Peptides against a protein of PDB entry 5T59. Designs and how they scored, part 69

Target 1, 112 residues: chain A of PDB entry 5T59
Amino acid sequence: TTPTMQSTSLLTEHLGYPPISLVDDIINAVNEIMYKCTNAMEKYLMQRNIIGKKDFSDEIKIGTAKLESLLENSVDKNFDKLELYVLRNILSIPSDLLEENRFRLLHHEKLV
Target 2, 90 residues: chain B of PDB entry 5T59
Amino acid sequence: EHIRFQRLVQVCNKALEESIRKLQSWEKIHECFPNYGQTREGIENLTVCQQQVIKLWSNLSRVEFDAIFHERSIEEKLNQLDDLINKARS

## One batch from the design tools (peptide; made by RFdiffusion4, then SolubleMPNN)

Design b2_p16_7_s2 (from b2_p16_7, 6 letters changed)
Fold by OpenDDE base, seed 1:
Structure b2_p16_7_s2 (fold): chain B 112 residues (1-112), chain C 90 residues (1-90), chain A 16 residues (1-16)
Amino acid sequence: as target 1 above (112 residues)
Amino acid sequence: as target 2 above (90 residues)
Amino acid sequence: SELDKEWKEIEEELEK
């Protein structure tokens, strides 16, 4: 289920930022890391592209591209799962606390 | 008592582990370099490369995620959230 | 683990 507007507002007030912002930071970070890893791999192998009398540059480029694609797909899928998990199970407010009386309590606690 | 931050760390690790799983397979790596990997030197290079990439993945993710968590003060905020919820239910 | 179970559930949801 999608988080309610009320829970998002309450969490935003509590956190000082929208819950999705944390997820965005995480996703942006892993994407950057991903490309750093694949780039490092390509560079490492390209520095070792000649074995004997054979030049494997083309194979290395193709191979690293395949691995990059594989990693991209995996990152995309798994961090979509992460996003849903975080928003549903971590950055969430139980329904019983979203009632009017509980809502006031949370605001009161925030102000005190 | 405090459970949310622990869950956050766990799910981050889970996502990272699952994401890198395919690269941990030597067979998958070798398949991408079929001719290069038929040479002794090529195998050695691929082996080192695989290990280094996995380490880089792990190290960078740890550093960057910790930085995010610190900048967002997420441990403190999640602990406070746990406390608020528990207090409300008491 | 509890996380593993929840992870699997989410996986199933996203695959739909």
Scores: peptide ipSAE 0.678, ipTM 0.952, DockQ to the pose 0.870
Fold by OpenDDE base, seed 2:
Formats: C-alpha cells, sequence, structure tokens
Structure b2_p16_7_s2 (fold): chain B 112 residues (1-112), chain C 90 residues (1-90), chain A 16 residues (1-16)
C-alpha cells in the first residue's frame, strides 16, 4: 500500500523532515559513490593503457563506460526497491494507529 | 523491541550488495575489455582494479551512510517510533 | 529471511 498523507505528516512531525528526504540522501550518496568508483577505475586503467607496443586507451574508455552503465542500471533498480521498502516497512505508521482514537494518542505523546 | 533501524541497515546493505554484484563477476569485467584482458599484464591490472573498486564501494558507502544516519538522527527517531507504536498497542 | 521475502515482493510489484 502507498503511504497516506496523514502518515507522511505525522512522520514529518516526528522526524523533523519528510520521510522521503532520508531516501533522497541515501540515493544521492550512492550515486556520488558510484561515479567516484567508475572514475577511479578509468583513471587507474588509463595510467596503464600501454602494454607492450599497443595502446588500449580507446578500449579502456569504452569498457569503463559499459561498466558504468551496468552499475548505473543496477543502482537504479535496487535503490528503487530500497525506496519502496523503506517507505512501506520502516518509515510507516500502522493503519490501526491512524484511526481517530489512536491518532490522538500520538499527538498526546508528542506534547508530553 | 527496536526493529526498524535494524531493518534500515539490512535493506541498505542488501541494495549495496545487489548493486555491486555484477562488478564482482570477473566474466563481466573481462567482457568489457576483450583485447586488454588477453594480455597477462592486462589481466593483472583488471584484477587489481576490480578489487580496489569493490573495496572503495564498500568503504565509501559505509562512511557516507553512517554520516547520513547520524545527521538525520535516524536510529533515535526509529527507536522512538517503535516505542510509540508498542506503547499504543499495550 | 524476512527481508528476502519482502524484497522479492517489492521486486514483483516494481516489475509489473
Amino acid sequence: as target 1 above (112 residues)
Amino acid sequence: as target 2 above (90 residues)
Amino acid sequence: SELDKEWKEIEEELEK
């Protein structure tokens, strides 16, 4: 099920930020890490581009680009799964607590 | 009793592990460098490169994710959420 | 594990 507006509001009040903000931080971080990894790989191999009398610079550039694309696709897919999992199973409020009576209890606890 | 933060750590690790899985395959790496990988020196370079990238991936993700969790106080907030839910159901 | 089961469920939903 999709998170309700009510649950989002309650969680935002509790966290001090919208639940999606945490996911965004995680996704932004992994994307940055991903490109750092692929860049490091390309630089490492480009410093070792000549073997014997052959220059493999073009092959290294193409190969690294392919690996970057592969990693990018995998990151996108797996962290889409992570986003849905986190919002559904971690940063969520059980439906029974979203009822009017339980809702008042959550507000009461915050004020105490 | 406190379960949500543990789940967060677990799902983050799973997403990271699944994302890097294809780069852990030597066959996939070699396929991207078919001629370079036919040389002894090329194989050695690719092997070291693969290992270093995987280590870099693991180390950077650990440091960055821990920083995010700290900045967002997510362990404390999730523990509090668990407590509130459990208390409401008691 | 419980996580694995839930992960597979998420996969199925996103693939639809």
Scores: peptide ipSAE 0.677, ipTM 0.952, DockQ to the pose 0.779
Fold by OpenDDE base, seed 3:
Structure b2_p16_7_s2 (fold): chain B 112 residues (1-112), chain C 90 residues (1-90), chain A 16 residues (1-16)
Amino acid sequence: as target 1 above (112 residues)
Amino acid sequence: as target 2 above (90 residues)
Amino acid sequence: SELDKEWKEIEEELEK
């Protein structure tokens, strides 16, 4: 079920923030973590770029870039799934509670 | 009784796990470093690097996501939501 | 698991 304006409003009132804000926090966090990981990998290997008399710096740079791209694509795909799942199945209000009488109940509970 | 926060934790773990899955493949790692990985030292370095990155991914995500959940009071809010739903259906 | 099933459903939907 697609989130409605009514459910969004109710959840915003309940949470103190829009539901999407939580998802945004999660996505921003994982993106930051992702680049920290790839940066750490590049730095680690670049400190070990010479084996014997051969310098592998160019190969390391290209290789880490490929892995970064791979991770970026995977993160994007999987956290798009997460976003939809959270908004649909977690931060959602069942249709039976969106009826007029139930709507008032949720609002009333906040005020009491 | 309370199910929503559990689902949130589960789906976060799922997304994190699926995102890092390809980096857990040695073949994928080795393919990116075909000549470097033909050396003994290169293999050793790549092995350590792979393990460290995966650990870093896991540790950072745990810390950061827990911080988000705390700052947003999401467990409490989701439990309250579950309670409201259950009450309305009783 | 239940999550796995729901995850696959979401995946199928997003791939469209």
Scores: peptide ipSAE 0.678, ipTM 0.952, DockQ to the pose 0.861
Fold by OpenDDE base, seed 5:
Structure b2_p16_7_s2 (fold): chain B 112 residues (1-112), chain C 90 residues (1-90), chain A 16 residues (1-16)
Amino acid sequence: as target 1 above (112 residues)
Amino acid sequence: as target 2 above (90 residues)
Amino acid sequence: SELDKEWKEIEEELEK
């Protein structure tokens, strides 16, 4: 059994769910929030699309789409970093505790 | 003694802050609306819009992430994990 | 901060 596999199993038992599930929840949430933000922006500006005699509807749609893309790229990059950080530094078991004797101790403590 | 949950909160905030950083740039916002932003009203609307989006981003993320942490009982679980690790090393 | 250091390390890894 690899250390990663052992860690995942132990943490799944401890958490009641796989560690990746927490990360998935976070990522899904931020994606939803992201689109809510961009949608709100578009709606706000579209209600203010006419200034003077000019209609800026097309520019607003294009501009909002560009901002959405910008935000999407940033979210993807930063939450990829978050995922790696969480799985490596937070939802992890130190290697010294993955030894046979320590492994048994973790199981024992879980059952008590 | 308990460090993991604090780190989780910190890294979540870090990711959120870095993600919204580009939208905090007025220059980036204005570049997306070159003609609209040449009007007085357009500038005013974009300014308000930028501020509202940033606030919405912050508020929604706080509410949703707290809900996730609660549903997953992650603070308790991470504290327990810290305790187990410390106990095993003692 | 410690987080900033670790964050930069991860960033470097993902850029490879």
Scores: peptide ipSAE 0.677, ipTM 0.952, DockQ to the pose 0.866

Design b2_p16_7_s3 (from b2_p16_7, 5 letters changed)
Fold by OpenDDE base, seed 2:
Structure b2_p16_7_s3 (fold): chain B 112 residues (1-112), chain C 90 residues (1-90), chain A 16 residues (1-16)
Amino acid sequence: as target 1 above (112 residues)
Amino acid sequence: as target 2 above (90 residues)
Amino acid sequence: SELDKEWEELDKELEE
């Protein structure tokens, strides 16, 4: 079920910010963390790029790029699921409370 | 009675765990470094690197997500939401 | 778990 405009408005009033803003913060954070991890991996291996007489710099760059892509795809998929779950099951108002009489009660409770 | 914040923590952990799953596979790591991983020293470096990345992922996500939750006061707000909903149904 | 069940359902939904 897709969140309604009414639900979004009520939650925004309650939270002090739109529900999607929390999800955005989470997604932005994990993206930043993801690139910090892949960057750290590349730097660590590039400091150890020569073994014996062989220079593995090119292989390390290609390999870390592949891992970054793999992680990026996984993050995208799993946090898309997270977004849907949060907006549907956590930051949501039950449909029965969106009816006229219940809607008024929610506003009343907030104002009191 | 208060269930929403617990669910938020659970789903965040789930997404983080599932996202890093492939990097926890040694086979996947080795496939990206086929020649480097044929050396003893390369295997050692990759092993340490894999462990460090996973730890970094876990530590950074914990710190950053806790900061977000605090800044957004989300535990308090979700508890209040639970209370409001339960009260309306009582 | 309940979350696991819902996670699988979301997986199906996003694949469609």
Scores: peptide ipSAE 0.590, ipTM 0.948, DockQ to the pose 0.969
Fold by OpenDDE base, seed 3:
Structure b2_p16_7_s3 (fold): chain B 112 residues (1-112), chain C 90 residues (1-90), chain A 16 residues (1-16)
Amino acid sequence: as target 1 above (112 residues)
Amino acid sequence: as target 2 above (90 residues)
Amino acid sequence: SELDKEWEELDKELEE
């Protein structure tokens, strides 16, 4: 079920922020973490780029770039799933409570 | 009784776990460094690197996500939401 | 698990 404007408004009032803001925080965080991880990997290997008088710097750069791309794709896919799941199943209001009488109850409870 | 926050934690862990899954494959790591990985020292370095990255991923995500949850007071808010829903249905 | 099942369904949905 797709979130309605009504549910979004109610949840925004309840949370103090739009539901999507939480998801945005999560996604921004994981993206930052992702690049920290790939950067750390590249730096670690580049400090160990010479083996037996052979320089593997080029291979390391290419390899780490490939792994970064792999991770980017995976993060993108999995956190798209997360976004849908959160908005549909966690930050959602059951349809039976979106009726007029139930809507007022939720709003009233906040005001009291 | 309270289920939404538990689900949030679960789905976050799921997304994180699935995202890092391919990096947990030694074969995939090795494929990215075909010549480097043919050396003894290269294999050792890649092994350590793989382990460190996975640990870094896990540790940073835990710290950052917990911070987000705290800043957004999401556990409390989700528990309240559960309570409101249950009350309305009682 | 239930989450795993739902996760797979979401995967199918996003592939479209």
Scores: peptide ipSAE 0.592, ipTM 0.948, DockQ to the pose 0.877
Fold by OpenDDE base, seed 1:
Structure b2_p16_7_s3 (fold): chain B 112 residues (1-112), chain C 90 residues (1-90), chain A 16 residues (1-16)
Amino acid sequence: as target 1 above (112 residues)
Amino acid sequence: as target 2 above (90 residues)
Amino acid sequence: SELDKEWEELDKELEE
């Protein structure tokens, strides 16, 4: 289920930022790391592109591109799962605490 | 008592591990370089490359994620959230 | 583990 507006507001007040901001930071970081890894791989192999007087540059470029695509797809799928899990199970407020009485208690505790 | 931050770390590790799993397959790596990988030197290069990339993935993710967690004070905030929830249920 | 089970469920959900 999608987080309620009420829970988002409460969590934003508690965290000092919207819950989704944390997820965005994580996803942005892993994307950057991903491309650093693939770039490093390409550069490493391109520095070793000639073996036995044969130039494998074209094969290396194609191969690293394939691996990059593979990694991109995997990162996309797995961190979509992460996003859902975090928002549902970690940065969430139980429904029983979203009642008016409980809502006031949480808000009051923040202010005290 | 405090469970949310532990879960956050676990799910981050899970996502990272699952994302890199296919690159841990030698067969998957080799098939991307069919002719290059038929040479002895090519195999050696691919082996080293594979290992280094996996290490880079692990090290960078640890450093960057820890930085995010620190900047967002997420451990403290999640512990407080656990405490608030537990208190409300007491 | 519990996380593994939930992870599989998320996988199914995202495939739909």
Scores: peptide ipSAE 0.592, ipTM 0.948, DockQ to the pose 0.884
Fold by OpenDDE base, seed 4:
Structure b2_p16_7_s3 (fold): chain B 112 residues (1-112), chain C 90 residues (1-90), chain A 16 residues (1-16)
Amino acid sequence: as target 1 above (112 residues)
Amino acid sequence: as target 2 above (90 residues)
Amino acid sequence: SELDKEWEELDKELEE
């Protein structure tokens, strides 16, 4: 199910920020981490690019780029799932509490 | 009683674990470096590199996600949300 | 686990 405007408003009031902001923080963080990891890998291997008399620099650059792409695709896919899960199952308000009477109750509790 | 924050941690771990799964495959790593990986020294370097990347992934994600959770006070907020829901249903 | 089941369902949903 898709979050309603009502639930978003209530959660925003409760959290002090829109629910999506938390997800955005998480996704931004993992993207940063992802590139730090791939960069570290490339740097590590490039410092070890010569074995014997052969220079593997080109192969290392291509290989690390392939792994980066692989990781990018996986991160994108899995954190899309995470976003849906969080918004549906964690940062959500049960439908029975979104009824008019219950809505007022929750709002009242926050203001008192 | 309090379930939402636990679920958040679980789903974050799930996404992180599934994302790094391909890099945990030696075969997948090796195929990206076919000639480099045919040398003894190359294999050693790739092995260390693979392990270090996985550790870096795990460590950085733990630190950064914990920071986010703290900055957003999400555990407290989710616990309060659970309490509000339970109270409303009582 | 329950999460695993939901994860698989999300996988199907996003593939469509």
Scores: peptide ipSAE 0.592, ipTM 0.948, DockQ to the pose 0.971

Design b2_p16_7_s4 (from b2_p16_7 with E1D E4D E11D E16K)
Fold by OpenDDE base, seed 2:
Structure b2_p16_7_s4 (fold): chain B 112 residues (1-112), chain C 90 residues (1-90), chain A 16 residues (1-16)
Amino acid sequence: as target 1 above (112 residues)
Amino acid sequence: as target 2 above (90 residues)
Amino acid sequence: DELDEEWEELDEELEK
């Protein structure tokens, strides 16, 4: 199930930012980290591209690109799961608190 | 009592662990460098590279995620959310 | 654990 507009508004008021903003920060960070890792791998191997008078530069470039793609796919899948989990199970308001009387309690606590 | 922040940390760790799983496989690494990995030096270089990348992944993710959590005050906010929910149900 | 179970459920959902 998808979070309601009401829950999003309440959480935004509570957090000071929309719940999705936290997820976006996490995803942006892991993507940056991912490319730093793959870049480091390529640089490390390219500095060691010649072995026994044979140049492996082309193989290294192709191989690191394959690993990058593999990592990209895995990051995409797993952090899609993370996004759903966080928005459904962590940054969520139970349905009983979305009722009129319970909803008032959340606003009351904010104003006190 | 306070459960949401713990869950956030757990799910972040799980996503990170599952994402790097393929790179932890030596077979997956080696198959990307079939000729390079047939040399002694190549195997050594790939081994070091694999280890360094995994460490870099772990270290950077820890530092960056902690920074995000701090900047967003998410532990405090999630604890407050837990308290509000528990109070409403009491 | 509970997270693992929910993770698998999400996996099934995203596969559809």
Scores: peptide ipSAE 0.533, ipTM 0.947, DockQ to the pose 0.968
Fold by OpenDDE base, seed 3:
Structure b2_p16_7_s4 (fold): chain B 112 residues (1-112), chain C 90 residues (1-90), chain A 16 residues (1-16)
Amino acid sequence: as target 1 above (112 residues)
Amino acid sequence: as target 2 above (90 residues)
Amino acid sequence: DELDEEWEELDEELEK
């Protein structure tokens, strides 16, 4: 289920930041890591592009680009799942706590 | 009693593992370098490259995600959330 | 195993 405004507000108060901010950090990090990996791969192979007097530079560039695309697609897919899972199952407030009396509990605990 | 942070770690690992799965396939790697991979040296280079990339992926993700979790104090916050929920239900 | 099941469910949801 989609998080409610009330849930988001309560969690923001509790966390000190909106729940989505954590997910954004994670996604930004993995994207950076992804390109570091693909860049490292290309550089490694380009340093070894000549075998038996044959230059494989073009093939290496094309091949690494294909792998990058493959990884991009996989990262996008899997971290979309992660986002949904985190927001639904981890950074969530059970429905039984989404009542007036329980709202005060969360707020009260912060103030005490 | 405390379950949310454990779930966070698990789902992060799951996403990372599934994302890198195809790069763990030698066949998939070789398909991208059909002529280069027909040479002995090419095979050796691709093998090392594959292993290094996977290790880099694992190491960087561990370091970066741990840093995020620390900066966001997420373990503490999630434990507190679990405690609040348990208290409310008691 | 539980996570795996939920993961697959999310996969189906995102395909829509």
Scores: peptide ipSAE 0.533, ipTM 0.947, DockQ to the pose 0.883
Fold by OpenDDE base, seed 5:
Structure b2_p16_7_s4 (fold): chain B 112 residues (1-112), chain C 90 residues (1-90), chain A 16 residues (1-16)
Amino acid sequence: as target 1 above (112 residues)
Amino acid sequence: as target 2 above (90 residues)
Amino acid sequence: DELDEEWEELDEELEK
């Protein structure tokens, strides 16, 4: 058993769910929030699309799409970092606890 | 003693802050609306829009992430994990 | 800040 597999199993038992599930929830949430934000922006500006005698609807649609893309790229990059950090530094089992005697201790404590 | 949950909150905030950083730039916002932003009224609308989006981002993320943490009982679980690790090392 | 340092390390890793 690899340390990674062993850690995943132990953490899954402890958490009641795989560690990755927490990360997935976080990522799904931020994606939803992201689109809510961009949608709100578009709607707000589209209600204010006419300035004077000029209609800026097309520019607003293009502009909001660009901002959405910018935000998407940033979210993807930063939450990729988050995923790695969480799985490596937070939802992790130190190597010394992966020893046989320590491993058994974790199981024992879980069952008691 | 209990450090993992605090780190989780910190890294979530870090990711959220870094993600919205570019939208905090007025220059980048204005570049997306070059003609609209040349009007006084357009500038005003963009300014309000930028502020509202940032607030919405912050508020929604707080509510949703707290809900996730609660549903997953992650604070309790991470505290328990810290305790187990500390106990094993003692 | 320890988190900031680790964050930068992750940035370098993901750029590869």
Scores: peptide ipSAE 0.537, ipTM 0.947, DockQ to the pose 0.965
Fold by OpenDDE base, seed 1:
Structure b2_p16_7_s4 (fold): chain B 112 residues (1-112), chain C 90 residues (1-90), chain A 16 residues (1-16)
Amino acid sequence: as target 1 above (112 residues)
Amino acid sequence: as target 2 above (90 residues)
Amino acid sequence: DELDEEWEELDEELEK
């Protein structure tokens, strides 16, 4: 289930930033890493594109593109799962702490 | 007692591992380079390339994620969150 | 193991 506004506010106060910001950082990082990996792969193979008398440049470009797409799809899928998991199970506040008395406790602890 | 940060690390690793899983398949790699992979040199190049990419993936992710965790002070914050929850339930 | 189960559940949810 989607986190409540109250939990988001409390966590934002606790963290100093919205919970989603952490997830965004992670996702942005992995996307950057992904393209670095695929680029490195293409560059490596393109430096080795000629075997014998045959130039495999076209095949390398196509093949690398296919792998990039495969990786991209997998990253999207798995880090969507990560986002949900983190927001639901890690950066979450149990319902019992969202009550008024517990809310005060959290704020009190923050101020002290 | 402190569980949330451990879970964060675990789920990050899980996502990373599952994302790279198909690239760990030699058959999948070879299928993308059917003619190139019919040559001895091609096979050798693909083998090295596969290994290097996987290592690069692992190394970069470790460095970048650790940097994020540090910048966000997430271990400390999650430990504090665990403590608050445990205290409230005691 | 526990994470694996939860991971699969998320997979099912995202498939919807």
Scores: peptide ipSAE 0.533, ipTM 0.947, DockQ to the pose 0.881

Design b2_p16_8_s1 (from b2_p16_8, 7 letters changed)
Fold by OpenDDE base, seed 5:
Structure b2_p16_8_s1 (fold): chain B 112 residues (1-112), chain C 90 residues (1-90), chain A 16 residues (1-16)
Amino acid sequence: as target 1 above (112 residues)
Amino acid sequence: as target 2 above (90 residues)
Amino acid sequence: IKNPENADELIEEFEK
């Protein structure tokens, strides 16, 4: 169910950009958000790194790094699935519209 | 009548929800800070941290994804696509 | 980040 070159071209014409560009925007955004979240978490805890005269800075750094890795793995997994779903099921053209007669109709509507 | 944009929003929300699931686990949070989390203050700090990071995740994603959808005019474009498909099948 | 001002505000709120 991989998108065809024809469908990609038609959708690019319709959207004004390649379908993958939308997915790229989404993935880039979530990645940036992810690192902002983990950075904020680390900074928050590092401001509270001393408890009872004991310095937990090293543990905090290691712990937040572990959480970052955990989040990275989950983001990668879930947004890879998202990419496939969007490109195959949302930004897609049914096979019946890829027929010659329907293809002409699509172009006609674009011009109107 | 229009279904594609709704599905886009749904799958985005699902991906975001599943991505943050591990951080919603107190056990996962605590195990990353085994000694820090043995202190009362540490537990309190981790609790607040967990809560705040989840909120930050939700808020940032909402703002950024809405901006993307707007900039790409994706709702309009997907609605038009639905209309074209429906017309062709009529 | 498309809305950096909002993001920074939220981060600061979290860190305080």
Scores: peptide ipSAE 0.042, ipTM 0.913, DockQ to the pose 0.023
Fold by OpenDDE base, seed 3:
Structure b2_p16_8_s1 (fold): chain B 112 residues (1-112), chain C 90 residues (1-90), chain A 16 residues (1-16)
Amino acid sequence: as target 1 above (112 residues)
Amino acid sequence: as target 2 above (90 residues)
Amino acid sequence: IKNPENADELIEEFEK
């Protein structure tokens, strides 16, 4: 079931913010964490780039970039699914309740 | 009775777990460093790196997501939503 | 093969 404009409005009133804002916070956070992790990996390995008589700096840079790409793709895929699930199944109002009575209940709760 | 917040936590954990899955593969990591990983010292470095990155991923995500949930008061709001829906159906 | 010193260094890099 796809969220409706009415559902979004009611949930925004209830939450104090649009439902999508929560998802945005989550996605922004994981993206930041992702790049912090990959950056740390690169720095750690670059501090250990010479083994014996060989310098592996170029290989480390390429390798960490590949891992970053893999992680990016996985994050995008999984958190796109998360977004859909949250908006459709968690931050949602059953269709049978998307009527005037539901709206009244939200207002009543604020007053009680 | 209250189910929505639990589901939110579950789906977040699932997304985080699935996202880091490929980095949990030693084979995948080693493939990215084919020559570096042919040395004893290189293997040791990659092993430590893999282990700690996974831990850092988990720890930081927990802290950040908990902060988001708190700032958005999402547990309270979702519990209230459950209650409202249940009441409306009574 | 676990090296606690190396682990600490990685954590420090992450926090920088």
Scores: peptide ipSAE 0.048, ipTM 0.914, DockQ to the pose 0.016; fails the geometry check
Fold by OpenDDE base, seed 1:
Structure b2_p16_8_s1 (fold): chain B 112 residues (1-112), chain C 90 residues (1-90), chain A 16 residues (1-16)
Amino acid sequence: as target 1 above (112 residues)
Amino acid sequence: as target 2 above (90 residues)
Amino acid sequence: IKNPENADELIEEFEK
């Protein structure tokens, strides 16, 4: 289920940052890692682009680009799912705690 | 008792594993380099490259995600959240 | 920290 505004506010107060900020950090990190991996792969193969008398540079560039696209699509798909799961099931507050008396408890516990 | 942080780690691992799944396929790698992969040296280079990129993926993700979790104090915060929820239901 | 018994549950949650 989609998080409510109340849930977001309470979690922001508890965490010291909005829940989405954690997800943003994770997604930014994996994107950086992804491009480091594909760049490393391309560089490794481009250093080994000549076999015998044939230069495979063009094939390597095309091939690594295809793999990068494949990885990008997979990362996007899986980490979109991750985002939804984290926000709905991990960084979430049960509906019973969103009632006034339960809300007070959370606020009180923070101040103690 | 404390379940949220464990779930976070699990879903992160799952996302990472599924994201790299296709690169773990030798057939898929070879298909991207059809002529290069017809040479002995090409096969050797692709084999090493595939192994190295998978290791790099795993190592970088572990280091970076652990850093994020530490900087955000997420284990402590999620444990506290579990405790608050359990207390409220008691 | 992968738990194999929770793998199906995670997949199911992704599909919600």
Scores: peptide ipSAE 0.022, ipTM 0.906, DockQ to the pose 0.093
Fold by OpenDDE base, seed 2:
Structure b2_p16_8_s1 (fold): chain B 112 residues (1-112), chain C 90 residues (1-90), chain A 16 residues (1-16)
Amino acid sequence: as target 1 above (112 residues)
Amino acid sequence: as target 2 above (90 residues)
Amino acid sequence: IKNPENADELIEEFEK
């Protein structure tokens, strides 16, 4: 189930930031790391592009691009799942706490 | 008692592990460099490259994710959330 | 978050 606006507001108050911001940080970080890894791989191999009398530069460029695409697809898939799991199961408020009487508890804790 | 932060760490580790799985396959690496990988030197270079990229992936992810968790104070906040939920149900 | 200048450091690690 999708988080309600009420739960988002309560969690934002509790966290000091919207729950989605944490997920955004995680996803942005892994994307940055991903491209750093693939870039390093390409550069490493391109520094070793000539073996014997053969120049493998074109093959290296194509091959590293394929690996990058493969990694991108996997990252997208797995971190989409992560996003859903975090927002639904970790950064979530049980329905009983969203009821009127239980809702007061969260506000009371902030005011005291 | 406190379960949410543990779950966060677990799901992050799982996502990272599954994301790098294809690069851990030598067959997948080799098929991207069919001619380069037919040379002795090419195989050696690809082997080192594969090993190092996996290490970099792991190390960078650990450092960056820990930094995020610290900056967001997420362990403390999730523990507090667990406590609030448990208190409300008591 | 790592600075873009770290790219060279990453390459250096491959060479270790």
Scores: peptide ipSAE 0.043, ipTM 0.916, DockQ to the pose 0.022

